# Ledger of designs, part 60: peptides against a protein of PDB entry 5VZU

Target 1, 271 residues: chain A of PDB entry 5VZU
Amino acid sequence: GRTLEDIFHEHMQELILMKFIYTSQYDNCLTYRRIYLPPSRPDDLIKPGLFKGTYGSHGLEIVMLSFHGRRARGTKITGDPNIPAGQQTVEIDLRHRIQLPDLENQRNFNELSRIVLEVRERVRQEQQEGGHEAGEGRGRQGPRESQPSPAQPRAEAPSKGPDGTPGEDGGEPGDAVAAAEQPAQCGQGQPFVLPVGVSSRNEDYPRTCRMCFYGTGLIAGHGFTSPERTPGVFILFDEDRFGFVWLELKSFSLYSRVQATFRNADAPSPQ

## One batch from the design tools (peptide; aimed at target 1 Y55 D80)

Design b2_p26_3_s3 (made by RFdiffusion4, then SolubleMPNN; from b2_p26_3, 12 letters changed)
Fold by OpenDDE base, seed 2:
Structure b2_p26_3_s3 (fold): chain B 271 residues (1-271), chain A 26 residues (1-26)
Amino acid sequence: as target 1 above (271 residues)
Amino acid sequence: MDFSILLPDSEDLRNYLLKFTQENLS
């Protein structure tokens, strides 16, 4: 039987080979595709643009963050041996905010896992309900004009009965004071810590976050084999930094804005 | 050779990638 060492060695050989293939492509005919920066919109959570991540063995990762109404997307600009360039490495649902607990409970991975999985189930329910409404609406093809069969005249009859008194019972509507969700004070970030057991390459991550959202991350084997989406948490630290917690992988990726000004990187105006 | 530099930092990610490597080598 293959030992764990054999499997590890084979995996490492494959990873090295894949990295070699990707790097050796630079010695060959490079196909360049122009990257356009997404236009900024007033309602964007932060300015869209290029962010630099450090992702494990993959080295330098460039991700383009863009906003699409109530969704955000991280698109890989740099490929790696697992996920090629142009893939959506993260998809963020800006409708589903994650409320982090206090710092003590944030250290508990099981608590974060519970919170994220509860939101995942809500998202699945909403998708099922919205799928049913879209399905039922198409089925009513128009009523065939079935000819009016002459239904007969049946007649009867009259009965009157009168009285019953108006009982006044003035049940006071108990004002269920909807606990006004205190507008999350946009100004003071929440203290932030990674759960115990979540791996971060850099322990120098921001210890305060502005907000968190549910999202999904793309994972795959070498050569983009068996790609799947796993649940995670998008963490907005500030205008220039965000993170993603890969829940199932117990890993954290930190992304920092590329501060380089790109001239003429704006998308051509739609004609 | 210290291949640790080629591995993800997350053990779960390493194990996940190893699983896919196994499934593709079988």
Scores: peptide ipSAE 0.019, ipTM 0.503, DockQ to the pose 0.032
OpenDDE base, seeds 1, 3, 4, 5: peptide ipSAE 0.017, 0.016, 0.007, 0.017; ipTM 0.476, 0.472, 0.392, 0.468

Design b2_p26_3_s4 (made by RFdiffusion4, then SolubleMPNN; from b2_p26_3, 7 letters changed)
Fold by OpenDDE base, seed 1:
Structure b2_p26_3_s4 (fold): chain B 271 residues (1-271), chain A 26 residues (1-26)
Amino acid sequence: as target 1 above (271 residues)
Amino acid sequence: SDFSVLYPDSEDLRDYLEEFTQETLE
């Protein structure tokens, strides 16, 4: 019988063959596009730039990480048989931090799934509310018929009415102990482990993360068929490493900063 | 189940193939 390994090898051979067909078919038509590094901003979560995927299936995978206000974006620099170069592989919502549980509960995939799906629902609600405000605002620009505002006369300032007595009612100030929301300790690394059943090519992922955010990843069939956005978790490990947990795929992608210095790769200053 | 959905990396593919093969063997 065919083993799972035989099926995997057959499919990998098909992927290699597809990559070979695509590369060979376009060998005469290689379009080189200049890539500019995104400008760094002080409020960027980490320095933007090129990151290498450590997941070795398609060979060299390069993603550009960039920051766009309260969103971060991973853009594919290298294409694969599914997702062409220039597509946004990940979109990260920096408004929606994921709080990982303790290390024991981090091993529970269902707990991570619950947390992520609760954030997904909040994001969906915020989008619906913001869509309603934007919709209602456009409808009321009916033509302002310039009805001439009749000059209603300045009604005189009514006089200072008098002395009402200070009633003493000594209502005890109920000490509303404002539970000081402990400022989410943004800076302390927390222990990190992948949930059971989440695949990772390298067991050598960082075992401590700084923070996590809700995000969506792009998945597609061969030739970019049926592209969709799936929920996931962006994990910031350090200045040079981040990961993405693909929730529906039960997979983990690790990205490491490309340490190469590129000459003349800075975006042209806006003139 | 259309094997045409390639996951963003080949581990996702392996896991999908494992899951699909398991579902096909049941």
Scores: peptide ipSAE 0.012, ipTM 0.450, DockQ to the pose 0.032
OpenDDE base, seeds 2, 3, 4, 5: peptide ipSAE 0.008, 0.010, 0.010, 0.010; ipTM 0.459, 0.473, 0.470, 0.433; seed 3 fails the geometry check

Design b2_p26_4 (made by RFdiffusion4)
Pose (drawn by RFdiffusion4):
Order: structure tokens, then C-alpha cells, then sequence
Structure b2_p26_4 (pose): chain A 212 residues (1-129, 189-271), chain P 26 residues (1-26)
């Protein structure tokens, strides 16, 4: 919904062109691989499926939320040259809630960082052996109309890589649940916020034969 | 690369929302 003008500034003008050129080289001669919608589950769940998400200068990407015990997974349906389609873009630890401070402490980025890194450490120890909401100051959000109330937060990690999916790594963050169908992820080391919202459309023939 | 597939409505949706099936590894 923009012109060559609104995009000729600039890193996105490049990424957008590459995509157009690259994808259009297929001239609709394409191979498709099967995917499924995730299994629903009662008590042990807060609702799976496809979501539209903000991935910075790459624009929106489609991400599938699915539940695997005390962890939620976000898997890329569409992706970008940094983290491609089919990868795990986010992993939410559902046994490590994070308490939300009053608005003034939410604003303090370092408090959030110290708190998140604390949980990361406690997690490493384990594995080795709604109220008002605001983003902290200095955390960017492409959306800006992110909901100002939220139901809960959890520790999670996101996958990052350089161009070409080079040296991918998990970086700590925090997952934010707004309502039944809107959630967010604060990329701690990038001071960036991704807002996700449910794909409302209904899909025929998309259920999996089983969880496995 | 192979692109994800559910049905034709899914493909239309992906194209409407993202303009393509995105970048995939070979």
C-alpha cells in the first residue's frame, strides 16, 4: 500500500525489491509442502494457530503458535532472509511468568533487562543440572497501537541471525499476552517489540492426523 | 524450495497479507 517514494528510504526499499525479484522468478512454478494447523487442548492451553506478526523492516510475517507442554512455539510460515520460513522464531517458557510492575517501572528499560536476565540465569540453572501496559522507553514498535492493557507475561527467547541465516542464536525476551488473540514479544538485545494478532480466517482440510 | 500449503484459500491469504510465501532455504 505504498509507492516507490515511501520505500526509497531505504534498507526496506532494498529488501522489498529483492523479494519481488526473487519470488517472481518462480512465475508460479512452485512446489508446495504440507503443513497442518496445531492441535487444540483444553486446560493446557491459551489458544493455537496462525498469527500476523511484525518483523521490523521485513514487514509482517505469518507465524504459527503451537503448544508443547510447558513451552509455546512460534514457527515461521512466511519468513525473511535473516530467519527463514519454517524456523522457530520464538519460544515461550510457560513455567516462568514475569510479574508486571506499575506503569512507571514498566517504562524503565534497565529494570526490565535486569529482571529478564535474572530469569534467563535461573533457567540455565534448571536445565544445566488485566492491568495497564506500556513498552519501556527506548524500545521501538512498528505498530504503536499495541494494546495498553495486558493479561500476563512470560520469559521467552527469539531466534536471530544475520543475512543468509548466518550464525543463528537465541536471544532473551519477554512474551506479552494482551487478549485471546493478540500477543507481543520484546526483543531485549534489539530494544524492539514484535506485535502479533490472530489470523481470523477459517481453514478447511488443515487439521493434523495427530499431535505426533 | 517448497512453500507451505494448506489449501487455495491459504495461498490467497498469504499473497494478500505478505505478497508472497516469503523466503525459504533451498
Amino acid sequence: GRTLEDIFHEHMQELILMKFIYTSQYDNCLTYRRIYLPPSRPDDLIKPGLFKGTYGSHGLEIVMLSFHGRRARGTKITGDPNIPAGQQTVEIDLRHRIQLPDLENQRNFNELSRIVLEVRERVRQEQQEGQPFVLPVGVSSRNEDYPRTCRMCFYGTGLIAGHGFTSPERTPGVFILFDEDRFGFVWLELKSFSLYSRVQATFRNADAPSPQ
Amino acid sequence: PAFPYLDDEFNDFILEETGSFGYHLP

Design b2_p26_4_s1 (made by RFdiffusion4, then SolubleMPNN; from b2_p26_4, 9 letters changed)
Fold by OpenDDE base, seed 2:
Structure b2_p26_4_s1 (fold): chain B 271 residues (1-271), chain A 26 residues (1-26)
Amino acid sequence: as target 1 above (271 residues)
Amino acid sequence: PAFPYLNEEFEKLVLETTGSFGFLLP
């Protein structure tokens, strides 16, 4: 029988071979497309741009981070054997902030899983409710042919009497303790650690994060087979670093800004 | 299993070796 090690080696060889085949096929017809950096907006969570990540056998990957209102998008600039270039590798919902627990509870994968899956369920409910409102509005413009329905007579329902004794019950206004939204202290990062059992390529990741958001990542088999969205956590460390926890994969990807200055990389102003 | 073709032992082996499983679907 094949050992797990044999299967792993065969799979790694297949990945390398696929990468080689794809890259070698490009040697005969390299279509260069100019990549434009998205314009920065004041409301962007961080400056948009190119970020580099590393994914085991895939090596160095480049992702473009861009902001689209309350959503952030990571777009693959480099393809891999599973996911082609131009695909949206991560989609971040900036409406759904994740609050990480203390460091002791951050080590518990089940706690992170609970938090993420609760947010996923809320996002699903919001999408279902918004879908119903859009569906009901289009149906009712049938032409009201006003056929005059005949006046059936109003039966006189009787006038029973008045005795309104005013019960005084002075219900004290229960002080709705407005849960003081602790002002997101924009300046002090929260201590951060990966849950036990979440794999990182190395232990060299930031141990402090600014904020986290719910997101989904794209996964697929070789040749972009059966592409699916998996739930995860976008972790903003600083202006130049973010991470993504792939919840179902129990993996962490670290992305760092490409510091290279590109001349004329700005998108042409929309004329 | 999240991946129908991966057992937990294989997933662990891939994770330990690659440090990232996010794109290593068979």
Scores: peptide ipSAE 0.016, ipTM 0.517, DockQ to the pose 0.031
OpenDDE base, seeds 1, 3, 4, 5: peptide ipSAE 0.008, 0.007, 0.006, 0.021; ipTM 0.435, 0.414, 0.403, 0.503; seed 5 fails the geometry check

Design b2_p26_4_s2 (made by RFdiffusion4, then SolubleMPNN; from b2_p26_4, 10 letters changed)
Fold by OpenDDE base, seed 1:
Structure b2_p26_4_s2 (fold): chain B 271 residues (1-271), chain A 26 residues (1-26)
Amino acid sequence: as target 1 above (271 residues)
Amino acid sequence: PAFPYLNEEFEELVLKTTGSFGFLLP
């Protein structure tokens, strides 16, 4: 039978060959596309822009982070053997915040998995309900033959008089126990640790995070075969750093803002 | 679905060598 080592060697040979093919294509023709930075909006979670992935075996991975209402997107600027440039590597649902447990329970991968899968099920339910409302609305455009309903004269209903009897009923002031909305501690950094068994390329990740959101990551085989969306966690560390936990892959990707200033990188104003 | 052909040892080996699981999707 094939050993794990044999399978590994075959896979590595394929990866090396693919990398060689991709790199050798640079000798033939490079097509350059101008990339525009997304405009910043006041309601953006952080400033949109270019982020460098630290995880890539492929070298420099660049992702564009952009905000689209209640969604954030990471778009690949650099392609890899699996996912070409221009694909949305991550899609974040900013409606579905993930609350991380305490630091002790954050080490438990099964607890993180439970939390993420529960949010995934809520997202699925919301999508099904929204699909049903859109379906029922289209069926009833039967041709309303506008039969001109004759203008029946609105009889002037007589002005009933102002009889102002002051009913005294002293309704007891029901103590509206103002449920103290616990101020959503939305902005305080919490201790952060990767779950046991989640791989990070470097142990040098931020040990505090601001907030987390449900998201999906794009995964595919070599040559963008069988592309699918897997559940994950977007982790905002600070203005310049975010992470993504790939739940099914048990992996963590760290992204850091590209600090380079690009001249004329702003999108042309829609004239 | 867990990658049915990847055991934890293989996943760890690939991670150590490639630095990414992205390649392991069959």
Scores: peptide ipSAE 0.018, ipTM 0.518, DockQ to the pose 0.031
OpenDDE base, seeds 2, 3, 4, 5: peptide ipSAE 0.016, 0.018, 0.011, 0.018; ipTM 0.611, 0.604, 0.445, 0.595; seeds 3, 4 fail the geometry check

Design b2_p26_4_s3 (made by RFdiffusion4, then SolubleMPNN; from b2_p26_4, 8 letters changed)
Fold by OpenDDE base, seed 5:
Structure b2_p26_4_s3 (fold): chain B 271 residues (1-271), chain A 26 residues (1-26)
Amino acid sequence: as target 1 above (271 residues)
Amino acid sequence: PAFPYLNDEFEKLVLETTGSFGFLLP
């Protein structure tokens, strides 16, 4: 019988072979797409750009981090056997901060899971409510079949006189207290530790984080089969490092900024 | 769910060791 080790080795060999096939099949017919670095905006959480992550047997992967209003996006620059290049490996909702517990409770995976799933449910509710408002607005334009009711001559009702005293109904403009977006407190970095049972390939992750956000990661079978989004936590460590906790996978990915300068990588200024 | 057997020690081991975010090939 095949041992668990035998099956593991076979699977590892297959992943390596798939990577080799994906890298080698393109030797003769490479379609090159120019990648531009996203322009930096003042409101960006960190400088956008290229980050390197390590996905075990897939080795070094490059992800582009970009900001899109209240969303951040990690786009694969390098594909893998599961997720091709150009896919959004992570999507971060910058509206939904994750408050990590104290360092002792951070070791509890179930506590992190609870916190993330509560935020996931809020995101789902907000999506449903926003969908209902958009749906009700379209329903009322039923085509009024203008049946041409015959023009009965409405008699000239007499000119009642003009004395409409303007009632000064001083409707106080209800101060819509714009919920002041609490400025993203660049709080002092909080102690950070991975929960017990979350695998990290790199034990050398930052032990302090600036802030965390709810996000989703893309997972798929080999050849990008059955792609789905799994809940996770985006961990901002510093200007050059972030992590993603894949909650369902019990895995952590560390991403570090690519420090290489690329000539002419800036998007052409709109002339 | 894409990973119905993530509770399988084997799938966990594969994910931990390979870093694959995909199905185990059957």
Scores: peptide ipSAE 0.022, ipTM 0.606, DockQ to the pose 0.032
OpenDDE base, seeds 1, 2, 3, 4: peptide ipSAE 0.012, 0.006, 0.008, 0.008; ipTM 0.439, 0.362, 0.427, 0.388; seeds 2, 3 fail the geometry check

Design b2_p26_4_s4 (made by RFdiffusion4, then SolubleMPNN; from b2_p26_4, 10 letters changed)
Fold by OpenDDE base, seed 1:
Structure b2_p26_4_s4 (fold): chain B 271 residues (1-271), chain A 26 residues (1-26)
Amino acid sequence: as target 1 above (271 residues)
Amino acid sequence: PAFPYLNKEFEELVLKTTGSFGFLLP
C-alpha cells in the first residue's frame, strides 16, 4: 500500500510540477491586470496594502489586505495550484474578537479550538437570525392597490380649544447608575505563542499580539477543486504584521507588509 | 517528519476526509 510519506511525496511533486507549468506559461500568453492599492480609511484596523504571506508548502505569496466595514479581506495577488490569484484567501470578522488565554493555555490547541468553534457557532446563529429578519421584511409588501376613492368635500368642523390645566406631578428622577464603560486598556500587547502541533514555516513570529479576530480561510484541491471555508484566527501583531491560524489545517501563516513604495499605485478617484 | 511544514495530525485528517489525492490547501 502507499505510505503516508509516498502520498505526500506524490502530492508535493505534483504541486511543484503545477507551479513550474504555470510559471513556464508566462512566456506564451499573459493577461495583465493593473493592481491598485486600496484607499486608507481612518477606521481601518491597520493601513491596507500588500503583504507577503507564508503558505506552508506553497512558500511565499503576495496578499492584498483591505477593509470593508466590519470585515477585513486578504486577496491573493499571487496564485498557487490550489487557490488562484484574485481569490479571498482570508475573510476576517471584525465583530468577533477572539480572546486568547494566558500564555500557558495558549499552548493548548484544544483550548484555542474550543474558543474558535464557540465563536463560529455565534456567527452562524447571527446569520440565521439576520436571515429571518430579512425574509419577513420582504413578505409584507402586498400590492397596495390604491383605489382612488373620490374626494369627498372637507366639512369645516369648528375650532373650540378648551384650556386643560397642566398638572405638575413631580416624579423623582431615579438615578440610572451609568455602567462605567471600562476604559479600553491602551494596547499593551498580550504575550503570544502558537499552540503545540500548529505548524509554522518560520519560528520567527512575533511573541506579542495586539488583538485577535475570528476569520475564515479558503482551501481547495489542485486546480481549485472543492473550494471551502475553514475557520481560523486572525492575529494582529503590529502595523506591518499579522498572522492567520488555520485551525483545521493546524498551520500558521505569517504576513509581513511589503515595504516597497509604488508610484501611481493609488486607485483613481471615482469620477 | 519528511514534510516539516505539514502537521502529521493534519496529514492523517486529510487522508481520512479526502482520501489519497484530495489535500485541501490554502
Scores: peptide ipSAE 0.316, ipTM 0.677, DockQ to the pose 0.028
OpenDDE base, seeds 2, 3, 4, 5: peptide ipSAE 0.019, 0.108, 0.017, 0.035; ipTM 0.644, 0.603, 0.611, 0.665

Design b2_p26_5 (made by RFdiffusion4)
Pose (drawn by RFdiffusion4):
Structure b2_p26_5 (pose): chain A 212 residues (1-129, 189-271), chain P 26 residues (1-26)
Amino acid sequence: GRTLEDIFHEHMQELILMKFIYTSQYDNCLTYRRIYLPPSRPDDLIKPGLFKGTYGSHGLEIVMLSFHGRRARGTKITGDPNIPAGQQTVEIDLRHRIQLPDLENQRNFNELSRIVLEVRERVRQEQQEGQPFVLPVGVSSRNEDYPRTCRMCFYGTGLIAGHGFTSPERTPGVFILFDEDRFGFVWLELKSFSLYSRVQATFRNADAPSPQ
Amino acid sequence: GLLLPENATFITDVDAFLEHLQEHHD
């Protein structure tokens, strides 16, 4: 929904062109691989499926939320040269809730950082052996109409890599649940916010044979 | 199941992609 003008500034103008050129080299001679929608589950769940998400200058990407015990997984359906389609873009630790402060403390980025890094450390120890909401100051959000109320937060990690999916790594963050079908992820080391929203469309023949 | 195209890593039109997924399955 833009022209060459609105894009010729600039890093996105490049990424957009590459994508057009690259994808169009297929001339619709394509190979398809099977994917399934995730299993629903009662008590042990807060609702799976496909979501549209903001991935900065790459624009929106489609991400599938699925539940695997005390962890939720976000798997890329569409992706980008940094973190490709088919990868785990996010992992939410559902046993480590994070309490939300009053608005003024939510605004303080360092409080958020200290709190998140504290949970990261507690998690490393374990493994080794709704109210008003606002993003902290200095955290970017492409959306800006992110909901200003939220139901809960959890510790999670996102996968990052340089161009070509080089040296991928988990970086700490915090997952934010807004309503039944909108959620967010604060990328702590990037001071960046990704807002996700449910794909409302219904899909035929998409259920999996079983959880395995 | 739904059929995911191989070039999904570079797909930018998410609305058209979702419609595409509604059409391509087995």

Design b2_p26_5_s1 (made by RFdiffusion4, then SolubleMPNN; from b2_p26_5, 9 letters changed)
Fold by OpenDDE base, seed 2:
Order: structure tokens, then C-alpha cells, then sequence
Structure b2_p26_5_s1 (fold): chain B 271 residues (1-271), chain A 26 residues (1-26)
């Protein structure tokens, strides 16, 4: 019988062969376009830039991480047989933080799945409500004929100052126990482990994470057929490392900052 | 120069690729 290893090896050989076929079709005619690094903003979760990662059997990939207010984007710099370069491989919703459970419960894939799907439904509800507010706002510009409200006369308020005695009822304001907002532990990472049954190409991933967010990843068939967004978890490990858990695929991708400095790679200031 | 790894990049449309990258500066 074919082992799982044999199947993965054959699939990897097919992907390498596809990559070779597609590269050979360029007939040595290479066109180069200059790309710039995204500008850094003070409110960015981490410094934007290039990250190298592994996506399943496709091998080494490069993505550009950028921040767009309450969203972060991973754009493919390297394409693959399924998803071409320039496509948004991951979209991260920075409004929807995911709280990971304790380390024991993090091993439970069903618990992670529950948490992610609950956030997905909230995102869907917010999108539906925001669509209704945008629709209703256009309808009410009926010309309100500003009927001139008649100037009601200023009735002179009479001055009478009666002496009513101040009753002392000293009702003690009940101590509203200010629910101590647990200081957002912005600084201390929590222990991290992948759920059982989530495949990682490498077991060498950070065992501590800072925070997690809801996100979606792009998946497609060969030749970018039937592209769709699948739910996942963006995991910030540190300033130079993040991961993405593909929930439906039960896979994990680790991305590490490209440490190479590029001369003249900064975006030109908008003139 | 951005040295991409020797892994060839699949680009179906280079202009669409550049346009999508331009959104990282917005």
C-alpha cells in the first residue's frame, strides 16, 4: 500500500514538475517590475514587510504583510500552481481578537473550531448590519420642506423662591465594583501549541504567542480555479514571526521576517 | 533588488499583480 509519506512525496513531485513546466514556458523572457516595501505606521501591530513561510507542500513562499487600519493583509510575492502572485493569501480582522484557551484546551481542535466559527458569525452579522445602515441612509433625503416653526413667545418665568427644606437622605452610593478590566496583557505571551490533527510542515514553531486574530485565507484549485476564502487564525508570535491556522484544511503556516535590507525599497513619498 | 528565492513566481497578469501590491501603500 502507498504510505502517507509516498503520497506526500508524489504530490510534492507533481508540484515541482508543474513549477518546472510553468517556468519553462517563459522561454527565458523575464520581465522585471519594481516593488516597494509597505510604509510603516505607528499604529501597525508589527513592522510591515516581507515574510518567508511554508505553505503546505508548495515549499518556501514569500508574502508581504501590510496594515490597513483595522485589517492586515498578506499578499503573495511568490505564486504557486493554485494561487498566483499578487493575490491576497490572508486577510486578518484586527477588530476580532481570538482568545486562546489554556494549553490543555488548545490541543482540542474542536474548541479552536468553535471559537473561530463564533467569531465568523459575528463578522457576518456586522457585515449585514453595516449593509443595512448604508442602504437606509440614501432613502431619507426626501426634501423635508422646512416649515418655518412659528416663533413661540418667550413667556416670562416668574421669580418665586420658596424655602423648601433640604431633606438629608444620605443614600450611600453602592460601590459599583469596577470590574477590574484585566489589563490587556499586551506584553506577556501565553503558551502556545497547535491542536491535535493540525499539520505543520515543521514542528519547530514558537511555543509562546502574543495574540491571535480572526482571519481568512485564500484557497483555489490548480490554475486559480474556484477561489474561495476559508476561515482561520492569525497568530502573532513576536515582531518577526506570525502563523496562520487554516481551520478547514487543518494546516499551519509559519512566516518569519525576511531580514535582508533592500536599498531604495521604501515607497516613494507621495509627491 | 528584491532577491526572490529561485522558486519561480506564478504571475498570470503582471499588471494586476502590481495593482494588488499598490494597495499595500494605501
Amino acid sequence: as target 1 above (271 residues)
Amino acid sequence: PLLLPENATYITDIDAFVEELQKNYE
Scores: peptide ipSAE 0.068, ipTM 0.622, DockQ to the pose 0.100
OpenDDE base, seeds 1, 3, 4, 5: peptide ipSAE 0.022, 0.054, 0.051, 0.027; ipTM 0.525, 0.514, 0.530, 0.515; seeds 1, 3 fail the geometry check

Design b2_p26_5_s2 (made by RFdiffusion4, then SolubleMPNN; from b2_p26_5, 8 letters changed)
Fold by OpenDDE base, seed 2:
Structure b2_p26_5_s2 (fold): chain B 271 residues (1-271), chain A 26 residues (1-26)
Amino acid sequence: as target 1 above (271 residues)
Amino acid sequence: PLLLPENATYITDVDGFVKFLQEHYE
């Protein structure tokens, strides 16, 4: 069967042609909606804002990064022939950190795939369990008739413990070498490399990352047909750069902060 | 404010669009 990679590679020429057609057709009909930059919160992983992305098959795009409690969101500012502007291109689960292996094992796509799919199954299990707890909470309002359990009297059992001899058996406590989980030093970046076979339009990506998280990306056919979520890895490089590895597409997108200062682009204070 | 293109608009000139955003919001 054709891999999603094969489909995307064959469609790359069609996508470029479709982009050219769409650009040439829609240049005259640009309606603009006013958006505001997301307000920065102290608990945000990095400052929210605009990022310029290199999307392998799609070229350059602009994405708004925003934080929503335990989730981060990338929203398309630029559309493409597959996914229109305003759609959520990536959703990041900040509860599910991805631990990358050493630099040698990071080259193995199958290892990254294993790690991501294991996290995907945990996310599915948590969603199923959370769905059950919400369902069971409605059923138990059966009237528990509080039958008064009779006060059984505390029988004062008598004190006589006899003199049993101290057996000295000095069982040496086996030193459970608590493998000191070296606190993953929240501040030191680890060496980073893309797996072999992951395509990037830009070979000039950061070779050190701070942390990674599980996420899902939106993919669709031309005209936003059959939109679906595909698993991936959000990679935080620094305050101004992040990446997304599209696992099923074997592609990497690099996003760099737009260093523009927009006057009056701040969200109006909630009155 | 940022001006988002409404509908299935594809922007090829991302640098031109960023510049446009700067010129309208600076």
Scores: peptide ipSAE 0.043, ipTM 0.455, DockQ to the pose 0.541
OpenDDE base, seeds 1, 3, 4, 5: peptide ipSAE 0.032, 0.051, 0.030, 0.042; ipTM 0.512, 0.546, 0.516, 0.580; seed 3 fails the geometry check

Design b2_p26_5_s3 (made by RFdiffusion4, then SolubleMPNN; from b2_p26_5, 9 letters changed)
Fold by OpenDDE base, seed 4:
Structure b2_p26_5_s3 (fold): chain B 271 residues (1-271), chain A 26 residues (1-26)
Amino acid sequence: as target 1 above (271 residues)
Amino acid sequence: PLLLPENATYITDIDAFIEWLQKNYT
């Protein structure tokens, strides 16, 4: 069987090769792929853009955060030995908010696991139901034989009857109390701590979070072998920081906004 | 637009890459 040492040696050789490729690419890069920053929308949870991520196992990566209605996406700008650049590393379902328990119960990994798996099951049920509705809608387009309905004749325009009685019905304007949508109160930050047994590369993570959502992270073996989606928690800390708890991996990744301003990086307006 | 090396499948030095991005796109 492969020893832990064999696995470590193989992984280190791959990291050395990837480092060599990196160094060689910067020195001799003749071809560049254009990337556009996603346009900011008013409904975006935070400003989209580039984030520097700390992956617990793989090191530092750049991820593009973008919003797509009720979904957020983290797309790898940098690859790793497992997942190449351009892959969607995280997918966040903004419909499925996770409420973290109190700070004492947040230390319990099994409690977080329970909450996440209950949300995962709801997401699966919604996907099955939505799949059934989409399936049933396709079945009923039997070919309607367009029998040519015969041209029924133009019945004549009946006349201008006059009488304008002004019915005064003074319907009281029902006070539609427009429930002032209280401006989405910038969710009061709650105390945040990682569960016991969740590894972080950096212990310096924000100890307060605004909100959490269900999401899935992409994992794979070296060379992008057997890619799968694992359940996790997206944690919004602030405008410039978010985290992802990889539930099955028992790991935490912290992402911090790249503060660089890029000129002409905006996507061309859809014409 | 951001221009990444077409073959930049892996970047080990993210800070150098960010600095390179800043230098090329600011």
Scores: peptide ipSAE 0.050, ipTM 0.492, DockQ to the pose 0.566
OpenDDE base, seeds 1, 2, 3, 5: peptide ipSAE 0.028, 0.018, 0.027, 0.035; ipTM 0.402, 0.390, 0.440, 0.488; seeds 1, 2 fail the geometry check

